# Peptides against a protein of PDB entry 3PBP: the designs that were tried, part 81

Target 1, 203 residues: chain A of PDB entry 3PBP
Amino acid sequence: LNEKDLNLILNKSLVMYESLDSTTDVIVKRNVIKQLQFVSKLHENWNSRFGKVDIQKEYRLAKVQGPFTINPFPGELYDYTATNIATILIDNGQNEIVCVSFDDGSLILLFKDLEMSMSWDVDNYVYNNSLVLIERVKLQREIKSLITLPEQLGKLYVISDNIIQQVNFMSWASTLSKCINESDLNPLAGLKFESKLEDIATI
Target 2, 203 residues: chain A of PDB entry 3PBP as posed
Amino acid sequence: LNEKDLNLILNKSLVMYESLDSTTDVIVKRNVIKQLQFVSKLHENWNSRFGKVDIQKEYRLAKVQGPFTINPFPGELYDYTATNIATILIDNGQNEIVCVSFDDGSLILLFKDLEMSMSWDVDNYVYNNSLVLIERVKLQREIKSLITLPEQLGKLYVISDNIIQQVNFMSWASTLSKSINESDLNPLAGLKFESKLEDIATI

## One batch from the design tools (peptide; made by RFdiffusion4, then SolubleMPNN)

Design b2_p12_8_s2 (from b2_p12_8, 5 letters changed)
Fold by OpenDDE base, seed 1:
Structure b2_p12_8_s2 (fold): chain B 203 residues (1-203), chain A 12 residues (1-12)
Amino acid sequence: as target 1 above (203 residues)
Amino acid sequence: MNGSIDELSSFF
């Protein structure tokens, strides 16, 4: 965690807090308020010289977030099991794609369109836990692992028994990142969400 | 913000 990331999380938490209204669920209000309090205390106690923050014990007891939903969920994947998950940055602004593999050899690329609060005190906290399906890539191989390289935006390495493949989605992810950052979705019109698959090495 | 996201899902 650096000061820039802390400021970003603070701003996100403020925007979430400001979006709360009279109709917002009490559990959501509680979680968003607790998040803002947590991040504010982190910011106040941030020692930039040492990169250290003391976190109070009450905030170390966060709950598991989820379940997550995928929209639309690919109907063919109801009979299959998710095997791996990875997150990949698409820019320097913390926009990321969530990648999930399945035992049929499918890879799905997902986007978190909504900001989520942490789950603090409630089990099964489900608010803004939907992920948008962008693309399904069918590799037709058993996917053993997913590897990301921090220096390589929009590139995923898929390891199977005998091959390493690169999935490169920067063809669309660069436009998506721009649309998010500029708050203009017009460039997405007619964009093809088709990733490039390339064989990198035989193993 | 909510309106913009319903729009985003329409592109996929």
Scores: peptide ipSAE 0.024, ipTM 0.558, DockQ to the pose 0.045
Fold by OpenDDE base, seed 2:
Structure b2_p12_8_s2 (fold): chain B 203 residues (1-203), chain A 12 residues (1-12)
Amino acid sequence: as target 1 above (203 residues)
Amino acid sequence: MNGSIDELSSFF
């Protein structure tokens, strides 16, 4: 956590607060307000010299967020179990892809299209808990682990029994990142969400 | 960006 990250979380929390209206659910309002209060206090108490912040006990009692949904969920994956999860940066601005593997050898690439608030007071808090399915990559192998390298944007390493494969999604993720950062989705029209799979090493 | 879930999900 650094000052840049704190400022980003503060700005996100402000935007979420400003989006609240008379029709917004009371539980959502309470969680967003409590988040903004927490982040504001966090920012005020930030000591950049020591990289330390004091967090009051009331904010340490956050609840588990979820359940999460995937939209659309691939019908074929209802009979399979998720095995690994990883997050990958697609830019230097904290846009991320969530990668989930399944025991059928599928890898799904997911995007958080909505900003999520923390769950503070309520168990099973469901607000903006949907992830968008971008792509399903079928590896036809048992996926043992997912590895990411922070310096390698839009690249996922998939480890199986005898092989390391790279999934490279920068073909579309660079456009997605640009669309998010510029607040213009038009460049996504007609974009192919097809990642490149390459064999890197035999193990 | 209050782009509804519906707009971005329509691209995928």
Scores: peptide ipSAE 0.024, ipTM 0.546, DockQ to the pose 0.047
Fold by OpenDDE base, seed 5:
Structure b2_p12_8_s2 (fold): chain B 203 residues (1-203), chain A 12 residues (1-12)
Amino acid sequence: as target 1 above (203 residues)
Amino acid sequence: MNGSIDELSSFF
């Protein structure tokens, strides 16, 4: 956690708070408010010199978020198990893709379109828990691991028994990042969400 | 911001 990250989380928490209305669920309101209170206190007490913040006990008792949903969920994947998860930055603005592998050799690329608060005091907090399916890449290999390199935006390394493959999704992720950052979705119209698969090394 | 993202899911 650095000051930039803290400011971003504060801004996200403010936007979530400002989005609350009379129709918003009470549990959601409570979690968003608690998050804003937490992040605000963190920001006020942030000591950049020591990277230390005193976190009050009540905020250390956060609950697990989820379960998550995927929309649309690929029907074929109901018979298979997720094996690996990774997150990949697509820009310097903290837009990220969630990558999930399955034991059929599928890789799904997911986007969290909606901001979600931490669960502070509720089990199974599911507000904005849907992930958007962007792409399914069928590798037809047993995926052993997913590796990301922090300096390589929009690139995922898939390790199988005999090969390292790169999945490069910057063909669409650069446009997606732009659309998010500019709050204009028009450039996504007609965009193909097709990642480039390349063999990097034989193992 | 919230209204614009519901539209994002329509592109996928």
Scores: peptide ipSAE 0.023, ipTM 0.562, DockQ to the pose 0.045
Fold by OpenDDE base, seed 3:
Structure b2_p12_8_s2 (fold): chain B 203 residues (1-203), chain A 12 residues (1-12)
Amino acid sequence: as target 1 above (203 residues)
Amino acid sequence: MNGSIDELSSFF
């Protein structure tokens, strides 16, 4: 965690707080308010010299988030099991793609379109827990592992028995990142969400 | 018009 990341989390928590209205569920209001209070206290107590913050005991008792949903979920994948998960940055630390592999050799690319608060008080806190399906890549191979490299935005390495393949989604992810950062979705109109698959090495 | 992030799901 650096000062830039902390400022980003603070801004996200403020936007979430400002989105609360009279119709918002009381549990959601409590979690978002606690999130903002937590991040504000982190920001106030941030020691840039040591990268240390004292976290009060009340904020150390966060609950597990989930379950998560995928929307739309590919109907063909109901009979298959998820095998690996990875997250990949598409920009300088703000936006990420969630990648999930299945035992049919499918890879799905998912986006979190909604910001989530931490679960503070409630087990099974379900708010903004849906992931948007962007793309399904069919590798037709058993996927053993997913690898990401920190310096390689929008690139996923898929390891199978005898091959390493690269999935490169920067063709659309650069536009998506720009749209999010500029709060303008118009450039997504007519964008093709088609990743490039390349063989990198035989194992 | 702040296009709400809620419209992102319509592009996928």
Scores: peptide ipSAE 0.023, ipTM 0.557, DockQ to the pose 0.041

Design b2_p12_8_s3 (from b2_p12_8, 6 letters changed)
Fold by OpenDDE base, seed 1:
Structure b2_p12_8_s3 (fold): chain B 203 residues (1-203), chain A 12 residues (1-12)
Amino acid sequence: as target 1 above (203 residues)
Amino acid sequence: PIGSIPQLSSFF
C-alpha cells in the first residue's frame, strides 16, 4: 500500500458513501459507512515517509469479498467447472480485466463495473458483486495455468500441455480504458470485443 | 471511478 493507492481507495469510498440514499438497504449503509470510517482513519494515520499505518484490530476482522456473479453467464458453462482465475491490467491507472478459465477450454473475460465495499460485521455481505461478461474465448484444450506479465498490458498467457498461447485483448481494452478514465462510453458503440489468439511456443 | 459509468454492461 502506498499513498496513491490509499487516496484512490478513499475516493472510491467517498463516492460509495455519496451514493447512499433513503432507499439504500440498512446493511449496505452500515458497510459503506464503516468502510469510509476505516479508510479515513487510515489516511489520517498515514506516514508517507515510512509507508506506515496503524490499523485497529476491529478493522482487521474484515471478511473476504464475494461471492461474485457473472452477468450474463454463458449457458453452456453451467455443465463445466472453473479451473483458473487471473487479473490483467489494461492500463497504468489500475483498470483490470478478470479472466476465468473452464474445463471445456473456454476463457471468459470479465469486468468489475461497480465498486464493492468490504464485508465487516455482517456475514455473507453481498452488494455490487456482479462481473460483466465481455468476451468468451474458446480454446478447445485443457488449460493448465494462466500467466500474466505486469509489463504487458492486456495480455494473458494460457498454458496447456503442449502449447503456450497469448490472448491479446488490447484491441478493445484500450478503448475501454479510455472510456472509464474519461467517463465517456461513446467510443464503445460498435466496438467488437474480439481478442487476438496467437501461438507463442510449443512445449 | 468505474462505478461512475452507469449501464456499462449494455455494451457487452
Scores: peptide ipSAE 0.023, ipTM 0.591, DockQ to the pose 0.044
Fold by OpenDDE base, seed 4:
Structure b2_p12_8_s3 (fold): chain B 203 residues (1-203), chain A 12 residues (1-12)
Amino acid sequence: as target 1 above (203 residues)
Amino acid sequence: PIGSIPQLSSFF
């Protein structure tokens, strides 16, 4: 965690707080407010020189986030097991794609379209837990690992037994990034969500 | 911020 990351988390927490209204569930309100309070104190107590912060006891009792849902989930993947997960940056603004591999050789590319707060008081707190399915890439091989390089936006390296393949999704992810940053989804209309697969190296 | 736009699921 660095100052830039902390500022990003603070901004996200502020956006969640600002989204609260009279129709928002009380449990959601409590969690979002607690989230903002935590991050605000974190920011206040941030020691950039040492990369450290003091965390009060109450905030150290946060619970695990989730579960998450994938929408739509590919029906055929119910018979298969997820094997790897990775997050891939698509821009310098810290927008990310989530990638999950399956033992059928499929990759699913996912996007979290809403922010989720940490769980504080309530067991199994679930809010804004949806992941949107963007693309399914079928590699038809055993996927051993997923590798991302921070300097390479919108690229995922897939390692199999004898080959490293690159999945490049910047053909659509650049537009997605723009849409997010400009708060306008219109450019996504008619866009093809088709990634490019390339063999990089033989192992 | 993404929290201020419609759900992306409508476009996929």
Scores: peptide ipSAE 0.023, ipTM 0.590, DockQ to the pose 0.044
Fold by OpenDDE base, seed 5:
Structure b2_p12_8_s3 (fold): chain B 203 residues (1-203), chain A 12 residues (1-12)
Amino acid sequence: as target 1 above (203 residues)
Amino acid sequence: PIGSIPQLSSFF
């Protein structure tokens, strides 16, 4: 964590706070307010020289987040088991795609389009817990491993018994990154969310 | 809110 990251978290926490209204659930309000208080206190006490901050005991009682949902979840995958998960950066900022493999040989590419607060009072706090399904890639192979390389944006390596394949989704992810960073989603209209599959090595 | 983005689900 650095000062830039802390400023980003503070900004996100402020945006979440501004989204609260009279219809917002009491548990959501409490968690968002407590997060803003926490991040504000962190920002106030930030020591940029050491990258350190004192955390009061009350804020060290944060709990786990989840469970998560996938929207829409492919009905065909209800009877299959998830085998691997990976996160892939799509830019040099913080935007990333989540990839999950299944034992039917499917890969799903996911994006978290909503901000989530930390869980402060309630275990398994659930708010803005949806992942958006962008693309399903059907390999119809036993997927043994998912590998990502930090220097290779928007690329995923899939290892099966007899082949290593590259999934490249920068054809759409570059536009997605731009849209997020510019807060304008209009360029996504009419975009095809189709990744490119390439065989890297055969055994 | 200022700086918020709409849901992406409508584009996929």
Scores: peptide ipSAE 0.023, ipTM 0.568, DockQ to the pose 0.040
Fold by OpenDDE base, seed 2:
Structure b2_p12_8_s3 (fold): chain B 203 residues (1-203), chain A 12 residues (1-12)
Amino acid sequence: as target 1 above (203 residues)
Amino acid sequence: PIGSIPQLSSFF
């Protein structure tokens, strides 16, 4: 964590707080408020020289997020099992795509379209837990591993029994990144969400 | 300031 990241988290937490209204669920309100309080205290106690912060014990009681949903979930994948998961950076602003592989040889590329807070004091906190299906890539082979390289934005390496393949989704991910960063969804209209598949090496 | 962005699900 650096100062820039902390400022980003603070700003996100503020935006979430500002979105609260009288119709918002009480549990959601509590979690968003606690997150803002935590991040604010974290910011106040930030030691930029050492990149360290003192965290009060009460905030160490944060719980695991989830469960998550995938929307829409491909009907045919109900018969198959997820095998691997990876996160892939699409920009230097820490926007990410989530990739899940299945034992049918499918890759699904997912995006978290809604900001969520940490779960602070409620077990099984479920809010803004949707992942949006962007693309399904069918490799029709056993996927052994998913590899990402931090210096290679929007690229996923898929390792199978005899081949390494690259999935490159920067054709659409660059536009998605722009939309997120500029808070403008208009550039997504008419965009084709088709990744490029390339053989890298035989193994 | 970070602006809010509408739900993206309708675009996919």
Scores: peptide ipSAE 0.024, ipTM 0.574, DockQ to the pose 0.039

Design b2_p12_8_s4 (from b2_p12_8, 6 letters changed)
Fold by OpenDDE base, seed 2:
Structure b2_p12_8_s4 (fold): chain B 203 residues (1-203), chain A 12 residues (1-12)
Amino acid sequence: as target 1 above (203 residues)
Amino acid sequence: MNGSIPQLNEFF
C-alpha cells in the first residue's frame, strides 16, 4: 500500500457509500459503511515515512467474498474444470483482467464490472460478485500455468507442455481502460474483443 | 447526478 492506493480505495469507498439508498439491502449498507470507516481509519493512521498502518482488531476479521458468477458463462464450459487463475493490470489505475484457464484448453478473460465491498460480518457475501466475460481464447492445449509480468500491461503468458504462448489483449484493453477512467463507455461500441496469440518459445 | 454507469455487461 502507498498513499495513492489508499486515496483510491477511499474514493471508491465514498462512491459506494454515496450510492446507498433506502432500497439497498441492510447487509450491503453495513458492509459499505464498515469499509468506509476502515479505509478512513487507515488514512488517518497512515505513516508515510514507513508505509505502515495499524489495523484495529475489529477490521482483521473480514470474511471471504463469493461465490463469484461469470456472466455470460460459456455453455460449453459447464462440463470442464477451471485449472488456473491470474490477474493482469491493463493500466496504472488498478484496472485488471481476471484470466481463468480450463482443462479443455480454453482461456476466459473476465472483467469486474461492479465495485465490490469487503465482506465484514456475513459469510457468502455475494453483492457485486459478477464477472463479465470479455473473451474466450481457445488454445487447444493443456494449460499448465498462467504467468504475468508486472511491467507488461495486458499480456499473459500461457505455459503448456512444450510451448510458451503470449496472449496480448492491449488491442481492446487500452480502450476499456480509457472508458473506465473517463466514465465513457461509447468507445466500446464496435470494439473487437480479439486478443493476439503468439508463440514465444518452444520448451 | 447519479449517472448510472451503464453495466459493461451490456457491451460484451
Scores: peptide ipSAE 0.018, ipTM 0.463, DockQ to the pose 0.039
Fold by OpenDDE base, seed 1:
Structure b2_p12_8_s4 (fold): chain B 203 residues (1-203), chain A 12 residues (1-12)
Amino acid sequence: as target 1 above (203 residues)
Amino acid sequence: MNGSIPQLNEFF
C-alpha cells in the first residue's frame, strides 16, 4: 500500500458512501460506512515517511468477501470445477482482469464492473458481487497453474502438461482500460474480445 | 437526464 493507492481507496469509499440512499439495504449501509471509517482512519494514521499504518484490531476481523457470481455464466461449465484463479493488471491504474480456469481446460476472463465494499459483519455479503464474463478461452488441455508476471500487462501464462502457453488479451484490454479511465464506453462497440494464444515453451 | 451508462455486460 502506498499513498496513491490509499487515496484511491479513500475516494472509492467516499463515492460508495455518497451513493447510499433511503432504499439501500441496511447491511450495505453498514458495510460501506465501516469501510469509509476504516479507510479514513488508515489515511489519518498514514506515515508517508515509513509507509506504516496502525490497523486497529476491529478492522482485522473482516469476513471473506463473496460468494461471487459470473454474468453470463457459460452453461457448459456447470458440470465442471474451477481449478485456478489469478488477477492481472491491464494498466498502470487498478483495472484488472480476474482469470479462472476449469478442469475442462477452459479459461474465463472476468471483469469487476462494480465497486465492492469489504464484508465486515455479515457472512455471504453479495452486494456488487457479480463479475462480467468477457471471454472464454478453450485450451483443450488440463490447466495445472496460472502465472502472471508483474511487468507484463494483460498477459497470462498457462502451464499444462508439457507446455507453457501465453494468453495475451491486450488486443481488447487496452481499449477497455481506456474506456474506463475516460468514462466513455463507445470504443467497446464492435470490439472483438478475442485473446491471442501462443505456445511459449515445451516442458 | 442521468443517462444510465450502459452496463459493461452489454458489450460482452
Scores: peptide ipSAE 0.019, ipTM 0.464, DockQ to the pose 0.038
Fold by OpenDDE base, seed 4:
Structure b2_p12_8_s4 (fold): chain B 203 residues (1-203), chain A 12 residues (1-12)
Amino acid sequence: as target 1 above (203 residues)
Amino acid sequence: MNGSIPQLNEFF
C-alpha cells in the first residue's frame, strides 16, 4: 500500500457512498459507510515515511465477501470445476482482470464492473459480487497453475503438464483500462475481446 | 434525455 493506492481506495469509497440512496439496503449502507470511515481514518493517519498505519480493532473483524457470480456464466462450464484463480493488473491504476481456470482446460477472463464494499458486520455479504465474463480461452490442457508477474501488465502464464503458455490480453485490456480511467466507454464499441496465446517453454 | 450510462456488460 502506498499513498496513490490509498487515495484510489478513498476515491472509490467516496463514489460508493455517494451512490447510496433512500432505497439502498441498510446492510449495504452500513458496509459502505464503515468502509469510507475506515479508509478515511487510514488516509488521515498515513505516514508516507514509514508506510505504516495503526488499524483500530473494530476494522480487524472484517468478514468474508461472497459468494461471487459470473455473468453470463458459460453453459458448457456447468459440468466442470474451477481449479485456479488469479488476478492480473491491466494498468498502474489498479484495474484488474480476474482469471479462473476450469478442469476442461478453459480459462475465463472476468471483470469487476461494479465497485464492491468490504463485508464488515454481516456474513455472506452479497453486493456488487457479479463478475462480467469478457472472454473464454480454451487451452485444451489440464491447467495446473496460473502465474502473474507484477511487471507484466495484462499477461498470464498458464502452467500445464509439459508446457508454459502466455495469455496476453493487452489487445483489449489497454482500451478497457483507458475507458475506465477516462470514464468514456465509446472506445469499447466494436472492440474484439480476443487474447493472444503463445507457447513460452516446454517443461 | 436521461442518458442511461451503458452498463459496461453491454460491451462483453
Scores: peptide ipSAE 0.021, ipTM 0.453, DockQ to the pose 0.037
Fold by OpenDDE base, seed 5:
Structure b2_p12_8_s4 (fold): chain B 203 residues (1-203), chain A 12 residues (1-12)
Amino acid sequence: as target 1 above (203 residues)
Amino acid sequence: MNGSIPQLNEFF
């Protein structure tokens, strides 16, 4: 965690707080408020020289988030098991794609379109736990691991038995990042969510 | 402020 990341989390927590209304569930309100309080305390007590903050015990007892949903879930994947997960940045540390592989050799690229707070006090906190399916890449091979490299935005390396492949989704992810940052989805209209697959090395 | 864009699923 650095100061930039802390400021980002603070801003996200503020936006979540500002989105709360009279109709918002009490559990959601509590989690979002506690998120904002936590991040605010982190920010106030941030020692940039040592990267050290004292975190009160109450915030160390965060709960597991989930379950997560995928929307739409590919019907063909109901009979298959997720094998790997990775996250990859599509911009300068703000937006990320969640990459999930399946044992059929599918790779799904997911986006978190809604901000989530941590679950603080409630088990099975499911508010905004839907991930948007952007693309399904069918590799038709066993995926052993997913690797991301530092400073390589929108490039996922898929390792199989005999090959390393690059999935490059910057063809659409740059537009997506722009749309998020500008709060304008119009540039997504007619955009093709088609990643480039390239063989990098034989193993 | 990076806000979530609601209903992004309508574009995918």
Scores: peptide ipSAE 0.020, ipTM 0.517, DockQ to the pose 0.043

## One batch from the design tools (peptide; made by RFdiffusion4, then SolubleMPNN)

Design b2_p13_3_s1 (from b2_p13_3, 4 letters changed)
Fold by OpenDDE base, seed 1:
Structure b2_p13_3_s1 (fold): chain B 203 residues (1-203), chain A 13 residues (1-13)
Amino acid sequence: as target 1 above (203 residues)
Amino acid sequence: MDNVLNAVGNKIK
């Protein structure tokens, strides 16, 4: 991520904020406002000579939402506690990846076919959905928050104590989207479900 | 892989 990219993200967040009206759901309004505040703060701190980003505590309030069923559930994670959840769009349809973090520093990426909004509040209840395990990413750090950015398909930002990392899974998610949209499973043959990790900023 | 294929297959249906 560079300054130009941050500016683009900020602009997209501003456009999203400006699109809010009296008919917009209250939860959506609140989430968009918090997203804008986060991106703005990120932008301010990025321009600091030290690349250190101070993330306010309000942006770390993500909790696991449920109920949901995961198939298969990784056996190693039975001994660990889920800490955060996020949903990431992979296309302009209803195709999403659900990400759940655990206190061992793992992320699990799950396939979900129903639309789900980003949540900044603990009170958002998600109805029971069937989720399929795609990938486990081991970060080996305490995960404080999971952040998605407006219109950034297949990208998740992971906030830990000292670092912000980007998880980019478009290498495989683009193929999933294509398979769904074209009603063809052939492109999934031999597909490697491996996300790209990138360090974005030090906290 | 098989579970993903099945899930995507169900979505296509």
Scores: peptide ipSAE 0.375, ipTM 0.892, DockQ to the pose 0.280
Fold by OpenDDE base, seed 3:
Structure b2_p13_3_s1 (fold): chain B 203 residues (1-203), chain A 13 residues (1-13)
Amino acid sequence: as target 1 above (203 residues)
Amino acid sequence: MDNVLNAVGNKIK
C-alpha cells in the first residue's frame, strides 16, 4: 500500500535522524535533516488528505554544475539540462552509483569509484569526476528531487509532481560490488544492467 | 557493458 511504503520511508528517515550525534560529519548531518524534513512534510500532506503534496523548491537542485565527464554520454541528452544528482551506496564500503536526472525525465546511472557526499546545497561544486554510464532510465516525468536512504543499498527515490517512484538497481549492483570487492570480473560477464522501477506513493 | 567492465577492471588494478 502506498501509505505503508511512505510510512516505512518516514520511519527510516527518523531512524537516520536519531542516529545523528556529535561525531557525525556536519555535511552528513545537514543532509539527513533535510531528508527528514522533506519526508515528514510528504507524510503530513498525505495524512491530511488535502490535495497534492507540495514539494518545496529548497529540495530541488537548481543546477548541476560540473565539470564532470560521462562516458559514453547519451547523445540525445546533449539537448537537455541536468536537474538533480544523487549518490547511492551499493555496499558498506566505498562503492557508489551516481544518478543524474535530466529535464526530459530521464535518469542516468553512473559508476563512481570514489566516495562522494550527496549535497542538498545549491552551491555544491563537484570537480573532475570521470563517470561511466551503466544505465539510462526514462521516466518521462518532471523530476523534482532525488532521495537516498543510507540504510537502503542500491535504492533511489524519485520525486515527481504526482508520484514517488523507487529505482532499485541491486539486481546488478550486488554483482558489481562483489566483483570489486573480490577483484574478479567474471561475474560481470552477461550481466544485465536493468533496474526495477516501482511506484511507492501517489502525491 | 564493455565500458563498465573496463572501469571496474581499472579500479581492481
Scores: peptide ipSAE 0.370, ipTM 0.891, DockQ to the pose 0.283
Fold by OpenDDE base, seed 5:
Structure b2_p13_3_s1 (fold): chain B 203 residues (1-203), chain A 13 residues (1-13)
Amino acid sequence: as target 1 above (203 residues)
Amino acid sequence: MDNVLNAVGNKIK
């Protein structure tokens, strides 16, 4: 496997993903997502010059669910619709960030301000969510999917028509995790909630 | 910022 082969596999996987629709079998969708996650991890490891690819033990299919209240809600998003949702672990203590995409190409990163359990299975539904806005990332793309790699804390992969991008929010999420775990708010003072956006692959 | 602080504060108290 070389870089060219990896890119080809990624592109093929992504094309296959783009062929999915609402009528596609859930198992097929899950398998495609698993493949994309695997390839994305492989690509990440390649870029990091790691020779080992760890296989993910758990794969989840994120589902859009609601209703949710976001505070503050970005005024610019009032006229737009949520398209995807994902949850991203930020530590081993089950602290997580919720990400929601909108049809304007925005991502919002959210913190749960109430005790709740997110449901990602088709048959499960969370009726009411309260979420606090941390950051808005404007991609200005049609967001097709949000993918997480369970072993990659604070990282989200965003799939659009022609690109996979990584959103890395560990710059602030590590501090957030620390604040939660230590019950100390002081480290949040003056913290900038600015995620790193990186292009992973072009289709 | 303030809302995040409040939310985290509510979680940890």
Scores: peptide ipSAE 0.368, ipTM 0.889, DockQ to the pose 0.315
Fold by OpenDDE base, seed 2:
Structure b2_p13_3_s1 (fold): chain B 203 residues (1-203), chain A 13 residues (1-13)
Amino acid sequence: as target 1 above (203 residues)
Amino acid sequence: MDNVLNAVGNKIK
């Protein structure tokens, strides 16, 4: 992520904000506003020379909560506690990936076949969903927040104490989306479910 | 893989 990219994200967030009207759901409005505030704050505190961004604690609380059934659940995570959850769109349809973080620094990426908006409200409760495990990513960090950005398909931003990292899973999510949209499972053959991890900024 | 295939398969029916 560079200053130009951040500006682009800010502009996109602004466009989303401007699209809000009187008929927009209150939760959607609130989420978009908080997203805009978050991105604006990132932009304000961006230091291109040092790659440093100061993120206020309030924005680290962005998450989704609810009961989920995960199949299979990784046995090694039975002794660990889930800390955050996020939902990431992989296309312009209803196909999403759910991400859950654990206190061991792991992320699990899960397939969700129903649309769910990202929540900026800590107390937002989602009904039980059936989820399928796709990938486990080990960061070995204390994960403070999971953030998604508007119009960034298949990208998750992981905030820890000292760094923001991007998890990009479009390498496989694009194929998954194609399979769903075309009703063809063949492209899943031999697909490697390996996300890309990149350091974005220091905190 | 199998679980993902099954899940996607169920969705596309």
Scores: peptide ipSAE 0.369, ipTM 0.891, DockQ to the pose 0.315

